# Designs tried in a protein design run: peptides against a protein of PDB entry 7MKK. Part 54

Target 1, 71 residues: chain A of PDB entry 7MKK
Amino acid sequence: SMKEKVKAKLVEIRKFVPFIRRVRIDFQDTLSKVQGHRLDALVNLLDREDVSMSSLNKIEVIIDKLRTRFN

## One batch from the design tools (peptide; made by RFdiffusion4, then SolubleMPNN)

Design b2_p21_3_s3 (from b2_p21_3, 9 letters changed)
Fold by OpenDDE base, seed 5:
Structure b2_p21_3_s3 (fold): chain B 71 residues (1-71), chain A 21 residues (1-21)
Amino acid sequence: as target 1 above (71 residues)
Amino acid sequence: DALSKETLELLDEVLEEAKKK
């Protein structure tokens, strides 16, 4: 079901929370306030259970971009 | 900027969607 797919996707995306936190901390001095805030908000969002598949797909792209830029 | 314009736009979209819920 779509509900099961969303939950599975959320579980997979949450595996990258430590990575996002690491990016936020390691590059805190080079990130603008708004960029840092957005990353913080993203981490907080991933604590929620009501994230849509659309949002999760976008977050996956964001993580891919972060991995590309920050290794 | 450490994050690209595209990344920021995606972040904004995601965060706005969350705000609606």
Scores: peptide ipSAE 0.670, ipTM 0.912, DockQ to the pose 0.917
Fold by OpenDDE base, seed 2:
Structure b2_p21_3_s3 (fold): chain B 71 residues (1-71), chain A 21 residues (1-21)
Amino acid sequence: as target 1 above (71 residues)
Amino acid sequence: DALSKETLELLDEVLEEAKKK
């Protein structure tokens, strides 16, 4: 079901929370205040259970871009 | 900037979608 697909995707995306936290801290000096705040908000969002598949797919792209630039 | 314009735009879209719920 779509609900099960969303749950599975959320589990996979959450595996990258430690990485996002590391980017936020390790590159804090090169991040603007607003960029840092947005990364904090992203981590907080991933604690929620009501994230759509559309949002999860966008977050996956964001993580890929972060990995390319910072890891 | 450390994050690209495209990345920031995607972040804004995701965070805005979350505010609507």
Scores: peptide ipSAE 0.673, ipTM 0.912, DockQ to the pose 0.902
Fold by OpenDDE base, seed 4:
Structure b2_p21_3_s3 (fold): chain B 71 residues (1-71), chain A 21 residues (1-21)
Amino acid sequence: as target 1 above (71 residues)
Amino acid sequence: DALSKETLELLDEVLEEAKKK
């Protein structure tokens, strides 16, 4: 079901939460206030259970971009 | 700034969607 797919995707995306936290901290001096806030909000969002597949797909792209830029 | 414009736009879209739930 779509619900099961969303749940599975969320579990996979959550594996990158520690990475996002590291980006937020390690590059704090390079991030603007708003960029830092957005990353904090992203981490907080991933604690929720009601994230759509559309959002999860976008978050996957975001993580890929972060991985590319921040090694 | 460390994040690209595209990344920021995607972040905003995701965060705005979350606000609607």
Scores: peptide ipSAE 0.672, ipTM 0.912, DockQ to the pose 0.914
Fold by OpenDDE base, seed 3:
Structure b2_p21_3_s3 (fold): chain B 71 residues (1-71), chain A 21 residues (1-21)
Amino acid sequence: as target 1 above (71 residues)
Amino acid sequence: DALSKETLELLDEVLEEAKKK
């Protein structure tokens, strides 16, 4: 079901929370306050269970871009 | 500046969607 797919995707995306937190801290001086805030909000969002598949797909792209830039 | 414009736009979309719920 779609619900099961969303749950599975969320589990996979949550594996990157430590990475997002690390980017936020390691590059705090380079990030603007608004950019830092958005990363914080993203981490907080991933604690929720009501995230759509559309959002999860976008978050996957975001993580890929972060990995490319920050390793 | 550390994040690309595209990344920021995607973040905004995700965060705005979350507000709707």
Scores: peptide ipSAE 0.672, ipTM 0.912, DockQ to the pose 0.920

Design b2_p21_3_s4 (from b2_p21_3, 8 letters changed)
Fold by OpenDDE base, seed 5:
Structure b2_p21_3_s4 (fold): chain B 71 residues (1-71), chain A 21 residues (1-21)
Amino acid sequence: as target 1 above (71 residues)
Amino acid sequence: DALSKETLDLLDEVLEEAKKE
């Protein structure tokens, strides 16, 4: 089901939460306040259970971009 | 800034979608 697919995707995306937190902290001085806030909000969002597949797919792209820039 | 415009735009989209859920 779609619900099961979302759950599985969320589990995979959550594996990158520590990475997102590290980007937020390690590059705090090069992030604007709004950028930092957005990353914090992203981490908080990933703690929710009602994230859509659309959002999860976008978050995957975000993570890929972060990995490209920040290792 | 450390994040590209594209990344920021995607973040905004995701966070806006979350407000609608």
Scores: peptide ipSAE 0.619, ipTM 0.898, DockQ to the pose 0.905
Fold by OpenDDE base, seed 4:
Structure b2_p21_3_s4 (fold): chain B 71 residues (1-71), chain A 21 residues (1-21)
Amino acid sequence: as target 1 above (71 residues)
Amino acid sequence: DALSKETLDLLDEVLEEAKKE
C-alpha cells in the first residue's frame, strides 16, 4: 500500500539524520543562520510520522546534494 | 554560504509542505 511505501521511505531517509546533523555542526561557521535553521528544521521534520511521499522524494534530493557538496 | 540556492529552495518547499500536513 501507499502507506507502507511511505513508511519504508521514511525509514530509509531517517538513516541520513546523523549525516545531516554532522553537516549542520561541522560546517556551522560557513552556514548562515537561516541555512542552519533550515537544516535543524529538516532534522525535526524527519521525527514526524506524517510526511508525504512528495516531501520524502524532495528530501532525498536534498540529501544527495548535501552528500555531493560535503563529500 | 555552504548551501546552494537550489538546495535552499527545496528545503523551503519541504518545510512549507510540512506546515500543511
Scores: peptide ipSAE 0.620, ipTM 0.899, DockQ to the pose 0.889
Fold by OpenDDE base, seed 2:
Structure b2_p21_3_s4 (fold): chain B 71 residues (1-71), chain A 21 residues (1-21)
Amino acid sequence: as target 1 above (71 residues)
Amino acid sequence: DALSKETLDLLDEVLEEAKKE
């Protein structure tokens, strides 16, 4: 079902939470205050259970861009 | 900036969508 697909995608995306936290802290001096706050908000969002598949797909793209730039 | 405008725009879209949920 779509609900099961969303749950599976959320589990996969959550595996990158430690990476997002590391980017936030390791590059804090090169991030603007606004950029840092957005990364904090992203981590907090991934604690929720009601994130849509559309949002999860966008978050996956964001993570890929972060990996390209910071790792 | 450390994050590209494209990345920031995507972040804003995701965070705005979350406010509607």
Scores: peptide ipSAE 0.620, ipTM 0.898, DockQ to the pose 0.868
Fold by OpenDDE base, seed 1:
Structure b2_p21_3_s4 (fold): chain B 71 residues (1-71), chain A 21 residues (1-21)
Amino acid sequence: as target 1 above (71 residues)
Amino acid sequence: DALSKETLDLLDEVLEEAKKE
């Protein structure tokens, strides 16, 4: 079902939460306040269970871009 | 500058969508 797919995607994306937190901390001085805030908000969002597949797909792209730029 | 405009735009979209949920 779609709900099962969403849950599975969320589980996979949550594996990158530690990475996002590390990016936020390690590059705190190079990130603007707004950029840092957005990353914090992203981490907080991933604690929720009502995130849509559309949002999860966008988050996956964000993570890929972070991985490319921040190792 | 550490994050591209595209990344920031995607972040904004995701966070705005979350506010509507």
Scores: peptide ipSAE 0.618, ipTM 0.897, DockQ to the pose 0.923

Design b2_p21_4_s1 (from b2_p21_4, 11 letters changed)
Fold by OpenDDE base, seed 3:
Structure b2_p21_4_s1 (fold): chain B 71 residues (1-71), chain A 21 residues (1-21)
Amino acid sequence: as target 1 above (71 residues)
Amino acid sequence: SSMEELNKLLDELMEEEEKEK
């Protein structure tokens, strides 16, 4: 079901939470306040259980961009 | 720039989450 697919996707995306947190901390002095807030909000969003597949797909793209920029 | 693209994606994500609430 779509519900089970969403749960599986969320589990996979959550594997990158430690990476996102590290980016937020390691580059805190070079990130704008808005950029820092966006990353904090992203991490908080991934703590929720009701994230849509649409949002999870966008988050996957965001993580790929972060990996390219911040290793 | 790559950073500008990232910022746009983050903004779109935040907008979507607010819309779904």
Scores: peptide ipSAE 0.362, ipTM 0.798, DockQ to the pose 0.790
Fold by OpenDDE base, seed 2:
Structure b2_p21_4_s1 (fold): chain B 71 residues (1-71), chain A 21 residues (1-21)
Amino acid sequence: as target 1 above (71 residues)
Amino acid sequence: SSMEELNKLLDELMEEEEKEK
């Protein structure tokens, strides 16, 4: 079901939360206040249970871009 | 730039979440 797919996707995306937190901390001095806020908001969003599949797909793209830039 | 693209995607995500509420 769609509900099961969303749950599975959320579990996989949440595996990258520690990475996002590390990016936020390691590059804090080079990030603007707005950029830092965006990353904090992203982590907070992934703590929710009601994230849509469309949002999860966008988050996956964001994580890929973060990985490309920050490894 | 790649950073501008990332910022745009983050903004779009935040806007989408606000719209869904």
Scores: peptide ipSAE 0.357, ipTM 0.795, DockQ to the pose 0.874
Fold by OpenDDE base, seed 4:
Structure b2_p21_4_s1 (fold): chain B 71 residues (1-71), chain A 21 residues (1-21)
Amino acid sequence: as target 1 above (71 residues)
Amino acid sequence: SSMEELNKLLDELMEEEEKEK
C-alpha cells in the first residue's frame, strides 16, 4: 500500500539523520544562521510521522547533495 | 553554486511543509 511505502521510505531516510546532525555541528562555524536553521528544520521534519511521499522524495535529493558537498 | 541550489531545495521543502499544515 501507499501507506506502507511511505513508512518504508521514511525509515530509510531516517538512517541519515545522524549524518545531517554531524554536518550541522562539524560545519557550524562555516554555515550561516539560515543554513544552520534549515538543517535543524530538516532533522525535525524527519521526526514526524505524517511526512508525505512528495516531501520524502525531495528530502532524499537534499541528502544526496549534502553527501556530495560534505564528505 | 551547489550550496545555493541546496539552500533553494531546503527552502522549497519548508514552504511545502508549512502549506500542508
Scores: peptide ipSAE 0.357, ipTM 0.795, DockQ to the pose 0.832; fails the geometry check
Fold by OpenDDE base, seed 1:
Structure b2_p21_4_s1 (fold): chain B 71 residues (1-71), chain A 21 residues (1-21)
Amino acid sequence: as target 1 above (71 residues)
Amino acid sequence: SSMEELNKLLDELMEEEEKEK
């Protein structure tokens, strides 16, 4: 079902939460205030259980971009 | 809604990353 697919996707995306937190902290002095806020918001979003599949797909793209830039 | 605001932030983050490439 779509519900199960969303749950599975969320589990996979959440594996990158520690990475996002690390980027936020290690590069705090380099990131703009708004970028830092967005990363915090991204982490908070992934703590929710009601995230849509469309949002999760976008988040996956964002994480890929972060990985490319921040290792 | 909070979700709408977060989605907006995500979109902006994506845009910023594209501009920096």
Scores: peptide ipSAE 0.269, ipTM 0.715, DockQ to the pose 0.093; fails the geometry check

Design b2_p21_4_s2 (from b2_p21_4, 9 letters changed)
Fold by OpenDDE base, seed 1:
Structure b2_p21_4_s2 (fold): chain B 71 residues (1-71), chain A 21 residues (1-21)
Amino acid sequence: as target 1 above (71 residues)
Amino acid sequence: SEDEELMKLLDELMEEVKKEE
């Protein structure tokens, strides 16, 4: 079901929460306040259980871009 | 730029999240 797919996607994406937190800290001096806030919000979003598949797919793209940009 | 695109995606995500809340 779509619900099960959402849960599975969320589990996979949550594996990158430590990475996002590390980016936030390691690059804190180079990130603007707005950029830092966005990353904090992203981490907080991933604590939720009601995130849509659309949002999760977008988050996956964001994480890929973060990995490319921040190693 | 790549950074601008990333920020755009984050902004779009935040807008979507607000709609889901």
Scores: peptide ipSAE 0.376, ipTM 0.822, DockQ to the pose 0.814
Fold by OpenDDE base, seed 4:
Structure b2_p21_4_s2 (fold): chain B 71 residues (1-71), chain A 21 residues (1-21)
Amino acid sequence: as target 1 above (71 residues)
Amino acid sequence: SEDEELMKLLDELMEEVKKEE
């Protein structure tokens, strides 16, 4: 079902929360205030259970770009 | 730039989330 697909996607995306937190901390001195705020908001969003598949797909793209840029 | 593109995607995501709230 769509609900099960969303749950599975969320579980996979959440595996990258520690990475996002580390990016936020390790590069804090080089990130602007707005960049830091956006990363904090991303982590907070992933704590929710009612995230849409559309949002999860966007988050996956964002994580891929973070991995390329910061690691 | 690469950073500008990333920030744009983050902004779009935040706007989408606001609509879902």
Scores: peptide ipSAE 0.378, ipTM 0.822, DockQ to the pose 0.754
Fold by OpenDDE base, seed 5:
Structure b2_p21_4_s2 (fold): chain B 71 residues (1-71), chain A 21 residues (1-21)
Amino acid sequence: as target 1 above (71 residues)
Amino acid sequence: SEDEELMKLLDELMEEVKKEE
């Protein structure tokens, strides 16, 4: 079901939470306040259970871009 | 720029989350 697919996707995306937190801290000096707040909001969003597949797919793209920029 | 694209995606995500609330 779509619900099961969402659960599976959420589990996979959550594996990157430590990475997002590291980006937030390690590059804090190069991030604006609003950029920092957006990353914090992203982490907080991943604590929720009611995230849509649309949002999860967008988050995956965001993580890929973060990996490219901050690797 | 990559930064601009990233910020755009984050903003779009936040907007989407607000709609889901």
Scores: peptide ipSAE 0.374, ipTM 0.822, DockQ to the pose 0.913; fails the geometry check
Fold by OpenDDE base, seed 2:
Structure b2_p21_4_s2 (fold): chain B 71 residues (1-71), chain A 21 residues (1-21)
Amino acid sequence: as target 1 above (71 residues)
Amino acid sequence: SEDEELMKLLDELMEEVKKEE
């Protein structure tokens, strides 16, 4: 079901929360205030249980780009 | 730039989340 797909996707994406937190901290001095706020918001969003598949797909793309740029 | 693209995606995500609320 779509519900189960969303649940599975959320579990996989949440594995990258520690990475996002590390990016936020390690590059804090080089990030603008708005950039830092966006990363904080991303982490907070992943604490929610009502995230849509559309949002999760976008988050996956964002994480891939973060990985490419920040390793 | 790549930075601009990343920020654009984050902005789009935040707007989408607002629409879902």
Scores: peptide ipSAE 0.377, ipTM 0.822, DockQ to the pose 0.864; fails the geometry check

Design b2_p21_4_s3 (from b2_p21_4, 12 letters changed)
Fold by OpenDDE base, seed 2:
Structure b2_p21_4_s3 (fold): chain B 71 residues (1-71), chain A 21 residues (1-21)
Amino acid sequence: as target 1 above (71 residues)
Amino acid sequence: SDDEELMKLLDELMEEEEKKK
């Protein structure tokens, strides 16, 4: 079911929360205020249980780009 | 740039989530 797929994707994406937090902190001095706020908002979004599959797919792309840029 | 694209994606994501509220 779509519900099961969303749950599975959310579990996998949440594994990257520590990475996102590390990017936010380790590069805080080089990030603009708005960039920092966006990363904080991303982490907060992943704490929610009502994230759609479309949003999770976008988050996956964002994480891939963060990994390329920062690790 | 890659940074601009990343920020654009973040902006789009936040906008979409705000529209759902």
Scores: peptide ipSAE 0.432, ipTM 0.842, DockQ to the pose 0.834
Fold by OpenDDE base, seed 5:
Structure b2_p21_4_s3 (fold): chain B 71 residues (1-71), chain A 21 residues (1-21)
Amino acid sequence: as target 1 above (71 residues)
Amino acid sequence: SDDEELMKLLDELMEEEEKKK
């Protein structure tokens, strides 16, 4: 079901939460206040259980971009 | 730029989540 797919996707994306937190801290001096706040909000969003597949797909792209910029 | 694209995606994500409230 779609619900099961969302749950599975969320589990996989949550594996990157430590990475997002590391980016937030390690590059804090190069991030604007707004950028830092957005990353904090992203982590908080991933703590929720009601995230849609659309949002999860967007988050996956965001993580890929973070990985490219913050090697 | 890549940074602008990243921020755009983050902003869109946050906007979408706010609309769900």
Scores: peptide ipSAE 0.430, ipTM 0.842, DockQ to the pose 0.836
Fold by OpenDDE base, seed 4:
Structure b2_p21_4_s3 (fold): chain B 71 residues (1-71), chain A 21 residues (1-21)
Amino acid sequence: as target 1 above (71 residues)
Amino acid sequence: SDDEELMKLLDELMEEEEKKK
């Protein structure tokens, strides 16, 4: 079901939360205030249970770009 | 730049989530 697909994708994306937190902390002095705030908001969003598939797909792209840029 | 594109995506995501509230 779509519900199960969303849940599975959320579980997979949440595996990158520690990475996002580390980027936020390790590069705090090089990130702009806006960038830091956006990363905090992204982590907070991933704590929610009502994230849509469309949002999860966008988050996946964002994580890929973060990985390319910071690791 | 790559950073600018990343920020654009983050901004779009946050805007979409705000609309859902």
Scores: peptide ipSAE 0.432, ipTM 0.842, DockQ to the pose 0.836
Fold by OpenDDE base, seed 1:
Structure b2_p21_4_s3 (fold): chain B 71 residues (1-71), chain A 21 residues (1-21)
Amino acid sequence: as target 1 above (71 residues)
Amino acid sequence: SDDEELMKLLDELMEEEEKKK
């Protein structure tokens, strides 16, 4: 079901939460306040269980871009 | 730039989530 697919996608995306937190810390001095806030908000969003598949797909793209930009 | 695109995606995501609440 779509609900099961959403849960599976959320589990996979949550594996990158430590990475996002690391980016936030390692680049804190180079990130603007708004950039830091956006990363914090992204982590907070991933703590929720009611995230849609559309949002999860967008988050996956964001994580890929973070990996490319910050290694 | 890549950074601008990333920030745009983050802004869009947060806006979409706020609209759902």
Scores: peptide ipSAE 0.429, ipTM 0.841, DockQ to the pose 0.795

Design b2_p21_4_s4 (from b2_p21_4, 10 letters changed)
Fold by OpenDDE base, seed 3:
Structure b2_p21_4_s4 (fold): chain B 71 residues (1-71), chain A 21 residues (1-21)
Amino acid sequence: as target 1 above (71 residues)
Amino acid sequence: SEMEELEKLLNELMEEQKKEE
């Protein structure tokens, strides 16, 4: 079901929360305030249980780009 | 919304990546 898929995807994406937090801190001096805020928002969003599949798909792309940019 | 801000972040990252390629 879609509900099961959402739960599974959320679990997988949450594995990257420590990475996102590290990016936020390690590159704080090179990130703009708004970029920092957006990363904080990303972490906060992943703490929620009511994230839609569409949102998770977008987040997955964002994390992929973060991984590419910041490794 | 927060999602809109994340989309903006994505766009910024994509633009930066394009410049580096």
Scores: peptide ipSAE 0.158, ipTM 0.674, DockQ to the pose 0.086
Fold by OpenDDE base, seed 4:
Order: structure tokens, then C-alpha cells, then sequence
Structure b2_p21_4_s4 (fold): chain B 71 residues (1-71), chain A 21 residues (1-21)
């Protein structure tokens, strides 16, 4: 079902939450305040249970860009 | 919305990468 697909996608994306948190802290002095806030928002968004597949796909792209930029 | 802010973050990261290259 679509519900199960969303749940599976969310589980996979959540594996990157520790990475996002590390970027937020390790690069706090490099990031602007608004960028830091957006990273916090990204983590908070991934804690929700009502995220759509469309949103998860966009988040995956964002995480890929973070990984490219910050390794 | 939060999604709009995340999209802005994505755009900013892309711009920063271009400047560093």
C-alpha cells in the first residue's frame, strides 16, 4: 500500500538524521542562523508521521545535497 | 512553510557550492 511505501521511505531517510544533526553542530559557525534553523526544521520534519511521499522525495534530494557539501 | 524553507536551504547550498568551485 501507499501507506507502507511512505513508512518504508521515511525509515530509510531517518537513517540520515544523525548526519544532519552533526552538520548542524559541526558547522554551526559556518552556517548562517537561518541555515541552522532550516537544518533543525529538517530534523523536526523527519520526526513527523504525516509526511507525504512527495515531501520525502524532496527531502531525499536535500539530504543528497548536504552529503555532497559536507560529506 | 517548512518545506519552502528547506527548498531555500537547498538553493543556498547549491549557490555556495558554485562559489567554492
Amino acid sequence: as target 1 above (71 residues)
Amino acid sequence: SEMEELEKLLNELMEEQKKEE
Scores: peptide ipSAE 0.147, ipTM 0.666, DockQ to the pose 0.054
Fold by OpenDDE base, seed 5:
Structure b2_p21_4_s4 (fold): chain B 71 residues (1-71), chain A 21 residues (1-21)
Amino acid sequence: as target 1 above (71 residues)
Amino acid sequence: SEMEELEKLLNELMEEQKKEE
């Protein structure tokens, strides 16, 4: 079901929360306040259980771009 | 740039969250 797919994708994406937190801290001086706030919001969003598949797909792309930019 | 693309995606994500609330 879509519900099960969402749960599975959320589990996989949550594996990158430590990475996102590291980017937020390690590059804090490079990031603007707005960028930092958005990364904080991203981490907070991943703590929720009611994240849509659309949001999770966007988050996956965001993580890929973070990995490209920050290794 | 890569950073600009990231910002766009973050903005889109935030707008989506507002719609879901």
Scores: peptide ipSAE 0.345, ipTM 0.797, DockQ to the pose 0.894
Fold by OpenDDE base, seed 2:
Structure b2_p21_4_s4 (fold): chain B 71 residues (1-71), chain A 21 residues (1-21)
Amino acid sequence: as target 1 above (71 residues)
Amino acid sequence: SEMEELEKLLNELMEEQKKEE
Protein backbone atom coordinates (compact mmCIF):
# COMPACT_ATOMS: atom_id res chain seq x y z
CA SER B 1 0.00 0.00 0.00
CA MET B 2 0.96 3.63 -0.38
CA LYS B 3 0.90 3.96 3.39
CA GLU B 4 3.46 1.20 3.77
CA LYS B 5 5.61 2.70 1.02
CA VAL B 6 5.59 6.06 2.75
CA LYS B 7 6.53 4.46 6.06
CA ALA B 8 9.38 2.54 4.46
CA LYS B 9 10.66 5.65 2.69
CA LEU B 10 10.51 7.65 5.89
CA VAL B 11 12.49 5.00 7.76
CA GLU B 12 15.21 5.09 5.11
CA ILE B 13 15.40 8.88 5.01
CA ARG B 14 15.52 9.10 8.80
CA LYS B 15 18.81 7.23 8.70
CA PHE B 16 20.33 10.49 7.47
CA VAL B 17 19.08 12.60 10.38
CA PRO B 18 22.36 12.20 12.29
CA PHE B 19 24.22 13.34 9.18
CA ILE B 20 22.00 16.40 8.78
CA ARG B 21 22.52 17.30 12.43
CA ARG B 22 26.27 16.93 12.04
CA VAL B 23 26.25 19.24 9.01
CA ARG B 24 24.23 21.76 10.99
CA ILE B 25 26.73 21.78 13.84
CA ASP B 26 30.03 21.23 12.02
CA PHE B 27 29.37 24.01 9.54
CA GLN B 28 27.40 26.31 11.81
CA ASP B 29 29.99 29.08 11.49
CA THR B 30 29.90 29.00 7.69
CA LEU B 31 26.14 28.66 7.28
CA SER B 32 23.90 31.69 7.28
CA LYS B 33 21.26 31.94 9.97
CA VAL B 34 18.56 31.12 7.47
CA GLN B 35 20.47 28.10 6.17
CA GLY B 36 20.90 26.83 9.70
CA HIS B 37 17.22 27.33 10.37
CA ARG B 38 16.34 25.41 7.22
CA LEU B 39 18.49 22.47 8.30
CA ASP B 40 16.82 22.49 11.70
CA ALA B 41 13.46 22.54 9.97
CA LEU B 42 14.49 19.59 7.82
CA VAL B 43 15.30 17.53 10.91
CA ASN B 44 12.04 18.57 12.53
CA LEU B 45 10.10 17.66 9.42
CA LEU B 46 11.55 14.15 9.48
CA ASP B 47 10.34 13.73 13.06
CA ARG B 48 6.76 13.98 11.79
CA GLU B 49 4.64 11.01 10.79
CA ASP B 50 2.36 12.83 8.35
CA VAL B 51 4.90 13.49 5.61
CA SER B 52 3.67 12.70 2.10
CA MET B 53 5.54 10.67 -0.48
CA SER B 54 5.90 13.82 -2.56
CA SER B 55 7.57 15.61 0.33
CA LEU B 56 9.81 12.64 1.06
CA ASN B 57 10.99 12.56 -2.54
CA LYS B 58 11.90 16.24 -2.34
CA ILE B 59 13.68 15.67 0.96
CA GLU B 60 15.66 12.83 -0.56
CA VAL B 61 16.95 15.19 -3.25
CA ILE B 62 17.89 17.73 -0.60
CA ILE B 63 19.80 15.10 1.37
CA ASP B 64 21.61 14.00 -1.78
CA LYS B 65 22.73 17.57 -2.38
CA LEU B 66 23.81 17.91 1.24
CA ARG B 67 25.90 14.77 0.86
CA THR B 68 27.48 16.13 -2.31
CA ARG B 69 28.28 19.46 -0.69
CA PHE B 70 29.32 18.40 2.79
CA ASN B 71 30.48 14.81 2.39
CA SER A 1 5.82 27.26 3.41
CA GLU A 2 8.39 25.15 5.21
CA MET A 3 8.86 22.98 2.13
CA GLU A 4 9.47 26.06 0.01
CA GLU A 5 12.21 27.12 2.40
CA LEU A 6 13.80 23.69 2.12
CA GLU A 7 13.66 24.00 -1.64
CA LYS A 8 15.41 27.34 -1.35
CA LEU A 9 18.12 25.63 0.66
CA LEU A 10 18.44 23.06 -2.11
CA ASN A 11 18.79 25.78 -4.71
CA GLU A 12 21.42 27.58 -2.67
CA LEU A 13 23.40 24.37 -2.26
CA MET A 14 23.23 23.76 -5.99
CA GLU A 15 24.42 27.28 -6.73
CA GLU A 16 27.30 26.95 -4.30
CA GLN A 17 28.26 23.64 -5.86
CA LYS A 18 28.37 25.26 -9.28
CA LYS A 19 30.67 27.97 -8.00
CA GLU A 20 33.07 25.39 -6.62
CA GLU A 21 33.21 23.51 -9.91
Scores: peptide ipSAE 0.157, ipTM 0.673, DockQ to the pose 0.084

Design b2_p21_5_s1 (from b2_p21_5, 7 letters changed)
Fold by OpenDDE base, seed 4:
Structure b2_p21_5_s1 (fold): chain B 71 residues (1-71), chain A 21 residues (1-21)
Amino acid sequence: as target 1 above (71 residues)
Amino acid sequence: SKEEEERRINELLDELLEELE
């Protein structure tokens, strides 16, 4: 079901939460305050269980972009 | 509402995507 697919995707994306937290901390002086706040919000979002597949797909792209820029 | 929350979430994500382009 779509619900099960969303849960599986969420589990995979959550594996990158430590990476996002590290980017937020290690590059705090490089990021703007707004960017830092958005990364904090992203981490908090991933604690939720009601995230849509559309949102999860966007988050995957965001993570890829973060990996490209911040290793 | 849940629809409003989804819109706010997507706005946040879209802003992040734009800044990381």
Scores: peptide ipSAE 0.680, ipTM 0.921, DockQ to the pose 0.955
Fold by OpenDDE base, seed 3:
Structure b2_p21_5_s1 (fold): chain B 71 residues (1-71), chain A 21 residues (1-21)
Amino acid sequence: as target 1 above (71 residues)
Amino acid sequence: SKEEEERRINELLDELLEELE
């Protein structure tokens, strides 16, 4: 079901929370204040249980872009 | 509402996507 797929995707995406936190800290001097705030908000978002598949797909792309740029 | 919250979340994510292009 879509509900099960969302749960599975969320579990996989949450594995990258430590990476996102690391980017936020290690590159704080090169990130703008708004970029830092958005990364903080992203981490907080991933603590939720009611994230949609659409949002999770966007987050996956964001993580890929962060990995390309910062590691 | 849940709909409004989802909209705000997507706006945040869209802004991040645009900045990382």
Scores: peptide ipSAE 0.680, ipTM 0.920, DockQ to the pose 0.953
Fold by OpenDDE base, seed 2:
Structure b2_p21_5_s1 (fold): chain B 71 residues (1-71), chain A 21 residues (1-21)
Amino acid sequence: as target 1 above (71 residues)
Amino acid sequence: SKEEEERRINELLDELLEELE
C-alpha cells in the first residue's frame, strides 16, 4: 500500500539525518543563517510520522544535492 | 489544517531545492 511505501521511504531517509546534522554543523560558517535554519527544520520534519510521499521525494533530492556539495 | 501544514512543508523544501541548484 501507499502507506507502507511512505513508511519504508521515511525509514530510509531517516538514515541520512546524521549526515544532515553534520552538514549543518561542519559548514555552519559557510551556510547563511537562513540555510542553517532550514536544515534544522528539515531534521525536525523527519521526526514526524505524517510526511507525504511528495515531500519525501523532495527530501531525497535535497539529500542528493547535499551529498554532491558537502561530500 | 493538514493542507496548510503540507503547504508549509513544501515551501520549506522548495526553498532548499532552489538554494541547492
Scores: peptide ipSAE 0.682, ipTM 0.921, DockQ to the pose 0.926; fails the geometry check
Fold by OpenDDE base, seed 5:
Structure b2_p21_5_s1 (fold): chain B 71 residues (1-71), chain A 21 residues (1-21)
Amino acid sequence: as target 1 above (71 residues)
Amino acid sequence: SKEEEERRINELLDELLEELE
């Protein structure tokens, strides 16, 4: 079911929370204040259980972009 | 509402996507 797929996707995405936190801190001087705030919000978002599949797909793309820029 | 919250979340994500392009 879609519900099961969402749960599975959320579990996989949460594995990158430590990475996102590190980007936020390690590149704080490179990131704008707004970007930093949005990354904080993203981490907080991933604590939720009611995130949609569309949102999770966007988060995957965001993580890929972060990995490209920040290894 | 749940719909409004989803919209706010997507706005945040869309902004991040745009910034990282």
Scores: peptide ipSAE 0.683, ipTM 0.921, DockQ to the pose 0.954; fails the geometry check

